# Peptides against a protein of PDB entry 3QIS, part 296

Target 1, 334 residues: chain A of PDB entry 3QIS
Amino acid sequence: PSLELSRREFVFENVKFRQLQKEKFQISNNGQVPCHFSFIPKLNDSQYCKPWLRAEPFEGYLEPNETVDISLDVYVSKDSVTILNSGEDKIEDILVLHLDRGKDYFLTISGNYLPSCFGTSLEALCRMKRPIREVPVTKLIDLEEDSFLEKEKSLLQMVPLDEGASERPLQVPKEIWLLVDHLFKYACHQEDLFQTPGMQEELQQIIDCLDTSIPETIPGSNHSVAEALLIFLEALPEPVICYELYQRCLDSAYDPRICRQVISQLPRCHRNVFRYLMAFLRELLKFSEYNSVNANMIATLFTSLLLRPPPNLMARQTPSDRQRAIQFLLGFLL

## One batch from the design tools (peptide; made by RFdiffusion4, then SolubleMPNN)

Design b2_p27_1_s2 (from b2_p27_1, 14 letters changed)
Fold by OpenDDE base, seed 5:
Structure b2_p27_1_s2 (fold): chain B 334 residues (1-334), chain A 27 residues (1-27)
Amino acid sequence: as target 1 above (334 residues)
Amino acid sequence: SAEEEADDAEIERYFEELRKEREEEKE
């Protein structure tokens, strides 16, 4: 069997969080026999591609002289954004197109990723006074490393970070402030807030705006700004309530005093973001007659974002655990 | 709580500083 490929090198320029890019190529059976093709894992890989890449179709049959179009789709989800922001992963891959009883054909994937405030840690964002796109990639790596060390120190030592010569970190990320301040000013009377989806184009504009500027006003509808806040919280590598406190939140869910004590043990930036979000959501609930937002809806929605089970426990989350998690958050909304 | 009110007032002051820095960058 033999294949002819129209292209073997693919460049994905300016890859961004949640922005789908597509490159297409053709494969043709220039042999005399039917052939089966498949993308196969490289040696020691479990998957044929990195998690931000897919081929469609990834396998198939070709009759002699048949041609098929293959789409290479690049999409950075919440599952890949953090490792791309840190430069741990890159827009580089090699695909192996295997022909059954034939040759392997190598495809080279390359490109560049543009960092996002989405999928960046709260600790790193609290160190960023400028938009993330103005921060050198080398400094982003250092900020993530320093953020991990600060989180660890803050969890181990209730000692204020030394007021040393490092720029004082922000109390909350400017991106969270911009989103919440906009929603507070313009969305309190918005019917079906957090229930109506935003527009994908507006979401991309909001992401790009927060990544590249400190705007006076966030572009897009209140629904798109609200969904951007949800996407931001979902994309955090560490949820607003750190994984280390997850079980304690569940265990305290029916004691509001213990719940507040658990929150006081969060790293400063996480604690501040949590309190700021709860203050906003309590204010939003005062306008329930206008926005159709109720405490149970908000608690159910935000619990999945703010109080995520640790990855090792996700498969074991019971309906009781979910209800305790909701009850924990309700104690801050009511 | 008095600690929550102090943290909220620190957050507000920080956002006022960010607004001032943004105004100074426009001048």
Scores: peptide ipSAE 0.022, ipTM 0.587, DockQ to the pose 0.147; fails the geometry check
Fold by OpenDDE base, seed 1:
Structure b2_p27_1_s2 (fold): chain B 334 residues (1-334), chain A 27 residues (1-27)
Amino acid sequence: as target 1 above (334 residues)
Amino acid sequence: SAEEEADDAEIERYFEELRKEREEEKE
């Protein structure tokens, strides 16, 4: 069996978080026998491609002289955004198109990624006074490493951060402040807030706006701005409530005094973001007659974002654990 | 708590400063 490929080199320029890009090519059976094709893992790889890439179809049959279109889809989800922001991964891959009882055909994937404030740590964002696209990639790596070290020191040493002459970090990321300040000003009376999805085009504009500028006004509908806040919180490499406190939040869920003591043990930026979000959500609940928002809905929605189970416990989350996690947040909303 | 009130007042001051900086960048 043999194949002819219309293209073998693919370039994905300006890849962004949550923006789907597609490149297409054709494969043709130029042999005399039916053939089965599949994308296969390289030596030592578990998958045929990186998590941000897929082929569609990834396998199939071709009769003699049959042609099929294959789509190469690049999509940076929350699962790939952090490693691309840090430059630990890049928009580069090699695909192996295998022909059963035939040859391997190599496809080269290349391109560039544009960093996002989405999928960046709260600690790193608190050190970014300018939009992330104005920050050199080398400095982003340093900011993430320094942020990890400060978090670890704050958790382990109870040492007051020495007020050294380094630029004081922001109390909360400017991106969260911009989203919440917009929602506070314009969305408190918005019917079905956090219940109606945003527009995908508006979400991309909001992401690009926060990545490239400090806007006066966030573009898009209140629903799109609200969903952008949810996406931001979901994309955090570590949730607003750090993974190490997850079990303590569940154990304290029915004692409001212990719940507050657990929150006081968060790193300063995480604690500030949590308190700021809870203050906003309590204010939003005062307008429940207008926005149709209630504490149970908000607690249920934000629990999955703010109080994520550690990756090792995700598969073991019981309905009781979920209810305790919701109850923990309810104690800050009521 | 007095610590929560101090942190909340620090957050409010920070947002007032950011509002002021954005107003100064408009002029």
Scores: peptide ipSAE 0.022, ipTM 0.602, DockQ to the pose 0.178
Fold by OpenDDE base, seed 2:
Parts: sequence; C-alpha cells; structure tokens
Structure b2_p27_1_s2 (fold): chain B 334 residues (1-334), chain A 27 residues (1-27)
Amino acid sequence: as target 1 above (334 residues)
Amino acid sequence: SAEEEADDAEIERYFEELRKEREEEKE
C-alpha cells in the first residue's frame, strides 16, 4: 500500500483562545490495493495529537485511486489556554499517519500562540497594568512564578504583603473591572441578562479587545459582555474561590458568619474579585423587575464558576455538595 | 465587617482612579 499526501507541513499563525483554525490536505491511494489509514500515537504518547489539535477524519479506507480531504483543526479551549499562555506548551506537534501494512507518514505542525488574559491567573493579571499582548513573554513567565509565590505567602499568613514594593498590584484585574463596570452601567435593565447567549463573533471581539487594549467601551451586546465574564471566570486556572477552601465553603454553607471568615482567608486578589462580583450581583438583583434575574438563578450559575471542586474531587461531587455550594453563595447575594 | 468595608472602599477608590486616568487620556 502507498499514499500520496498533498502537504506534510502545516503552519498555524496567530492562534488565539476560542478561535478555530483549519488547514486541509488531501491523501490519495496511489497504490493498487485498498488501504486503511489512521492517525496513531507516538511510542510514548497516549493520544495521536495534543489536546488543542484534531484530525477529521482521523481514520478511513481508500480504494485504489481514491482521495480524501483531511482537516487539521486547531482550537484552544479552556483546557489548553493556561499552558499555552505560560509557554509550557507550544503550537508544535508531529502527527503519524499510519497505513496498515504500509509506511508511516509524518506531518509537522507548527505555529505561534498569542497570549490571552483568559486562562491567566488572577495574581498575574493583578500585576499586569497593561494589556497582556503588550507584556513580553519573558515577563509573563516571571509574573506566573511570582504569582504562585505570593499566593502561597498569603495563604500561609507568614509575610505581610510588603507594602513597600515599588509595583503595587492592582486590587482586581483590569479585565474583570472592564467587564463588570460595563455591565453595571449598561446591563442592569437588560432583559434576560445571563439567560440569553452572546454572539460568537462579538465574544471573539471582546476577547481580542481585552487582550490588546484598555477600551473606553467594550464592543458587543450586553449578552455578549455578560457571557464573556462567564467565559473569563470558567477559564481561570484557579477559580475565584481557591481549591484549598472548597471543602470549608461547603462545611460553612449554613453559617453566614463562618462563610465570611472563609472568604477573608482568600489571597487578596481572589478576595477582592469575589467581593466585587458579589457587590455587582447584589446590585443587579435590585433590578429584577427589569432584567428577570433572581438570586437562585444567579447563585446556581455563578457557583459552578466561582466554587469549583478540585480536579481530584470532580468525579465525586454529590448533589448535596452542589446544594451546599449554592447555599454558600446565596449567603452573599441576599 | 469593618475590614470588608475598608476593602470595598479601596476597590471603589481604585476604580475611580482608573476612570480618571481614562478621562485624562481623552484630553
């Protein structure tokens, strides 16, 4: 068996969070026998490709002189955005197209990723006074390392934040402030806020706007701006309520005094973001006659974003744990 | 709590400063 490939090298330029890119190539059976093809894992890999890449179709049969188009799809989801922002992973891969009883054909995937404020830690974003695309990649790595060290120091209550450090961090990420300030100004009377989906084109414009500028006004509908806030919170590598406090939030869910004490133990940036979001959501609830938003809907929606179970406990979350998590958040909305 | 009110007032002041910086960038 033998295949002819129209292309073997693929370059994905300017890959962005949630932006699908596609490169197509053709394979042709130039042999005299039917062929089965498949993408196979390399010797040390469990998957045939990295999590941001897929081939469609990934397997198939070709009769003699038959041709098929294969799409290579690059899509950076919330599951890959953080490791690409840090440069721990890159837009580079090698695919092995295996021909049954034949040869292996190697495909080279390359490209560049453009960092996003989506999937970046709250601690790193609080140190970024400029848009993430203006920050040198070398400084992004340093900011992530420093962010981890400050989170650990804050959780351990060991060192007062050295108030004398020349670069005071922001109280909250400018990106969260931009989203929430827009919603506060323009969306309090918006019917079906957080219930109507945004437009995908507007969401991409909002993401690009926050990554590249400090805009006066966020582009798009109030629904798209609201959904962008949800996507931002979902894409955080560490949720607004840190994983270390998850169980304590559940255990305190029926005692409002203990709930407030648990929140006071968050790292400063996480605590500030939590309080800022709760203040906004309480204000939004005053306009329930106009926006059709109620406390139970908001608590149910935001609990899954703000109070995520640790990855090791995700598969073990009970309906009781989810109800306690909702009750915890309700104590800040009422 | 008094600490919550102090943090909320610090957040509000920070947002007022960011609003002023944007108004100054327009002039």
Scores: peptide ipSAE 0.022, ipTM 0.603, DockQ to the pose 0.178
Fold by OpenDDE base, seed 4:
Structure b2_p27_1_s2 (fold): chain B 334 residues (1-334), chain A 27 residues (1-27)
Amino acid sequence: as target 1 above (334 residues)
Amino acid sequence: SAEEEADDAEIERYFEELRKEREEEKE
């Protein structure tokens, strides 16, 4: 069997978080026999492509002289955003299009990724006074490394934060501040806030706004801004309540005094973000007559975002653990 | 920048307000 490919080199310029890009090519069976094609893993790879890439269709059958269009889709989800922001991964791959009982065809994928504040650590964002798109990628790596070290020192209570030598970190990420301040100013009376989905186009504009500070004001509906906050919290590599404190939050869920003590042990940026979000959510609950938001809905929604089980415990989360996690958060909303 | 200083000062003001509210809730 043999194939003719219309193209073998693909370039995905300016790849962004949650923005789908597509490149298409044709494969034609120029042989005299039917053939089955599939994208196959390279040696030592588990998948035929990186997590941010897919082929559609990834397999198929071609009669003699049949042609099929294949879409190469690049989509950076929450699962790939952090490793692309850090430059640990890149928009580069090689796909192997295999013919059953035939030869391999290699496709080259290349491009560039534009960093996002989404999927960046709270610690790094607190050290980032300008939009992430204005920060050199080399400096992003340094900020992430420094932020990790400062988080560890803070958790270990080993060294008082030496307030002296580095630019004073922000109390909260500016991106969270912008989202929450916007919601506080404009969305407290918004009916069905956090219950109505945002528009995908508006979400992309909000993400781009936070990443670039363009435009100066957050665009889109209150629903889109609210969903952008949820997406931001979901995309955090480390949740607002650090994984190390997860079990202690569950164990303290029915003692508000112990809950407050657990939160006091968070790294400064995480603690500040938690307190800021709780203050906003309590304010939002005062407008429940207008926005139809209640404490149980908010606690249920935000608990999954703020108090995530550690990766090693995700498969073991019980309904009781989930209820304790909700109860923990309710103690800050009521 | 002047904007970065303004934003940092606004964030600090917000945290000062949140501290005052918490001190008032304790009295």
Scores: peptide ipSAE 0.020, ipTM 0.531, DockQ to the pose 0.061

Design b2_p27_1_s3 (from b2_p27_1, 9 letters changed)
Fold by OpenDDE base, seed 4:
Structure b2_p27_1_s3 (fold): chain B 334 residues (1-334), chain A 27 residues (1-27)
Amino acid sequence: as target 1 above (334 residues)
Amino acid sequence: DEEEEEEEREIEEYFEKLEKERKEEEE
């Protein structure tokens, strides 16, 4: 069996978080026998491609002289955004198109990724006074390293951050501030806020706005801005309530005093973001007659974002654990 | 406790300021 491929080199320029890109090529059975094709893992790989890439179809059957279109889809989700932002991973891969009883055909994937504030740590964002797209990639790496060290120092209750010659970190990420300030100003009376989905096009514009500061004001509907906040919180590599405190939050969920003491143990940027969000949400709840938002809805929605189970416990989360997590958050909303 | 109450107060004062600015723009 043999295949003819219309293209073997693919370039995905300016790949962004949540922006699907597609490149297509054709494969043709130029042989005299039917053939089965599949994308196969390289030696020592578990998957035929990186998590941000897929082939559609990834396997199939071709009769003699049959042709099929294959789509190579690049999509950076929350699961890949952090490693691409840090430069740990890149928009580069090699795909192996295997023909059963035939040859291997190599496809080269290349491109560039544009960093996003989405999927960047709160610590790094607090050090980032400029839009992420204005920050040199080398400086992004340094900011992530410094942020990790600061988180560790904060968790260890070690010496107050040397107010050394480094610019004082922001109290909260500017991106959170921009989203919350916008929602506070314009969305308090928005009916069905956080219940109505945003528009995908507007979400992309909001993400691009936060990443670039273009336009100067956040575009889109209040629903899109609200959903962008949810997406931001979901995409955080470390949730607003750090994984280390997850169990303590559940254990304290019915004692408001202990709940506050648990929050006080968060890294400063996480604590500030938590308190800032709670203050915003309490303010939003004052307008419940207009926005149809209630504490139970908000607590249920935000608990899954702010108080995520550690990856090792995620599969073990009980309904009781979820209820405790909701109760923990309710103690800050009421 | 005191630093926590101060940080909570700073955040509350920020929202109170924004609420005041909004009311002043509506007048």
Scores: peptide ipSAE 0.023, ipTM 0.573, DockQ to the pose 0.776
Fold by OpenDDE base, seed 5:
Structure b2_p27_1_s3 (fold): chain B 334 residues (1-334), chain A 27 residues (1-27)
Amino acid sequence: as target 1 above (334 residues)
Amino acid sequence: DEEEEEEEREIEEYFEKLEKERKEEEE
């Protein structure tokens, strides 16, 4: 069996968070026998491609002289965004197109990723007074490393070493402040806020706006701005309530005093973001007659974003754990 | 709670200050 490929090199320029890019190529059976093709993992890889890449179809059959179009889809989800933002991963891969009883064909994937404030840590964002796209990638790496070290120091109640000439961190990320301030100013009376999805084009504009500027006003509908906040919180590498406190939140869920003590143990930026979000949500609940938002809906929605199970907990969150997590958050909304 | 409201106010005042400083840099 033999294949002819129309292209073997693919370049994905300016890859962004949640922006789908597609490149297509053709494979043709130039042999005399039917063939089965499949993308296969490289040696020691579990997958045929990186998490941000997909081939469609990834396998199939070709009759002699048959041609099929294959789409290479690049999509940076919440699962890949952090690794790409840090430069730990890159828009580079090699795909192995295997022909059954034939040879392997190698496809080269390359490109560049544009960093996003989405999927960046709260700690790093608190150190970014400028839009992330103005920050050199090398400095982003340093900021993430420094942020991790400061989180650890904060959790350990270690006295901050001498405030050398490092600029004082922001109390909350400017991106969160911009989103919440916009929603507070313009969306409190928005019917079905957080219940109606935003527009995908507007979401991309909001992401690009926050990544590249400090706007006076966020573009898009209130629904798109609200969904952008949800996407932001979902994309955080560490949730607003740090994984280390997850179980303590569940254990304290019915004791408001202990709940507050647990929150007080968060790193400063996480604590500030949590309090700021709770303030906003309490204010939003005052307008329930206009926005159709209630505490149970908000608690249910935001609990999954703010209070995520640690990745090392192989056990799915039980219905009881979910109810405790909701109850924990309700204690800050009521 | 008073400490939460104080921290919220400090956050707002901080961002109002940054917004003011930014506008002064654009003039």
Scores: peptide ipSAE 0.027, ipTM 0.620, DockQ to the pose 0.142
Fold by OpenDDE base, seed 3:
Structure b2_p27_1_s3 (fold): chain B 334 residues (1-334), chain A 27 residues (1-27)
Amino acid sequence: as target 1 above (334 residues)
Amino acid sequence: DEEEEEEEREIEEYFEKLEKERKEEEE
């Protein structure tokens, strides 16, 4: 069996978080026998491609002289955004198109990724006074490394470090401040806030806006701004409540005093973001007659975002653990 | 830059306001 490929090199320029890009090519059976094609893993890989890439179709049969279009889809989800922001991964891959009893055909994927404040750590964002697209990639790496070291120091020291004359980190990421301030100012009376989905186009505009500017006003509907906040929280590499405190939050869920003590042990930026969000959500609940928002809905929604189980426990989360997690958050909303 | 220092102050002032409101609700 043999194939002819219309293209073997693919370049995905300016790949962004949540923005689908597609490149298409044709494969033709130029042989005299039917062939089965499939994308196969390289040696030592579990998957035929990186998580941000897919082929559609990824397998199939071709009769002699048959041609099929294959789409290469690049989509950076929350699962790939962090490693692309840090430059740990890149928009580069090699696909192996295998023919049963035939040859391997190599496809080269390349491109560039544009960093996002989505999927960036709270610690790094608190050190970014400018939009992430204005920050040199080399400085992003340094900010992530420094952020990790400060997180460790903050967890070990119960005493506020008198942070010396170095550029003080922001109390909260400007991106969270912008989202929450907008919602506070304009969305408290918004009917069905956090219950109505935003528009995908508006979400992309909000993401691009936060990545590239410090806007006076966030573009889009209140629903899109609200969903952008949820997406932001979901995309965090470390949730607002750090993984190391997850079990303690569950264990304290019915003791409001212990809950507050657990939160006080968060890294400064995480603690600030948590308190800021809780203050906003409490204010939003005062307008429940207008926005149809209630504490149980908010607690259920935000618990999955703010209090995520550690990756090693994710598959073992019980309904009881989820109830405790919700109860923990309710103690800050009521 | 003066604009960056102004934006930082606005974030701090807004956060301090919310922390104050929170403390007043906890008392």
Scores: peptide ipSAE 0.027, ipTM 0.604, DockQ to the pose 0.062
Fold by OpenDDE base, seed 1:
Structure b2_p27_1_s3 (fold): chain B 334 residues (1-334), chain A 27 residues (1-27)
Amino acid sequence: as target 1 above (334 residues)
Amino acid sequence: DEEEEEEEREIEEYFEKLEKERKEEEE
């Protein structure tokens, strides 16, 4: 069997978080026999492509002289955003298009990724006074290293090194402040807030806005701004409540005094973000007659975002653990 | 909690200050 490919090199320019890009090519059976094609893993890979890439169709049959269009889809989700922001991974891959008992065809995928504040650590964002797209890539690496070192020092209760001539970190990320301040100012009376989905186009505009500017007002509907906050919290490489405190939150869930003591042990930026979010959510609950928001709905929604089980425990979360996690958050909303 | 409400106000005042300083640097 043999194939003719219309293209073998693909370039995905300016790849962004949650923005789908598509490139298409044709494969034609120029042989005399039917053939089965499939994308196959390389010798050391478990998957035929990186998590941010997909081929559609990834397999199929071609009769003699048949042609099929294949779409190469690039989509950066929460699962790939952090490693792309850090430059640990890149928009580069090689696909192997295999024919049953035939030749392998190699496709080259290349491109560039544009960093996002989404999927960046709270620690790194607290050191960014400017939008992430204005930060040189070299400085992003330094900010990540510094963020790691400060987190370790905070966990070890080491005396703060004298704040050398480094700019003081923000109390909370400006992106969180912008989202929450917008919702506080404009969304307290919004019916079905956090219950109605945002518009995908508006979500992309909000992400691009936060990545490239410090706006006076966030674009889009209150629903889109609310969903952008949820997406931001979900995309954090470490949740607002650090993984190391997860079990202690569950164990303290029915003792409000112990709950507060657990929160006080968070790294400063995580603690500040938690308190700021709880303030906002308590304020939002005062307007429940207008926004249809209640403490149980909010606690159920935000618990999965703020109080995530460590990756090693995700598969073991019991209904009792979930209820304790919700109860923990309820103690800050009531 | 009074301590949480005080830290929240300090965070808001801090950002209001930063926004003011930014506007003063752009003028």
Scores: peptide ipSAE 0.028, ipTM 0.644, DockQ to the pose 0.137

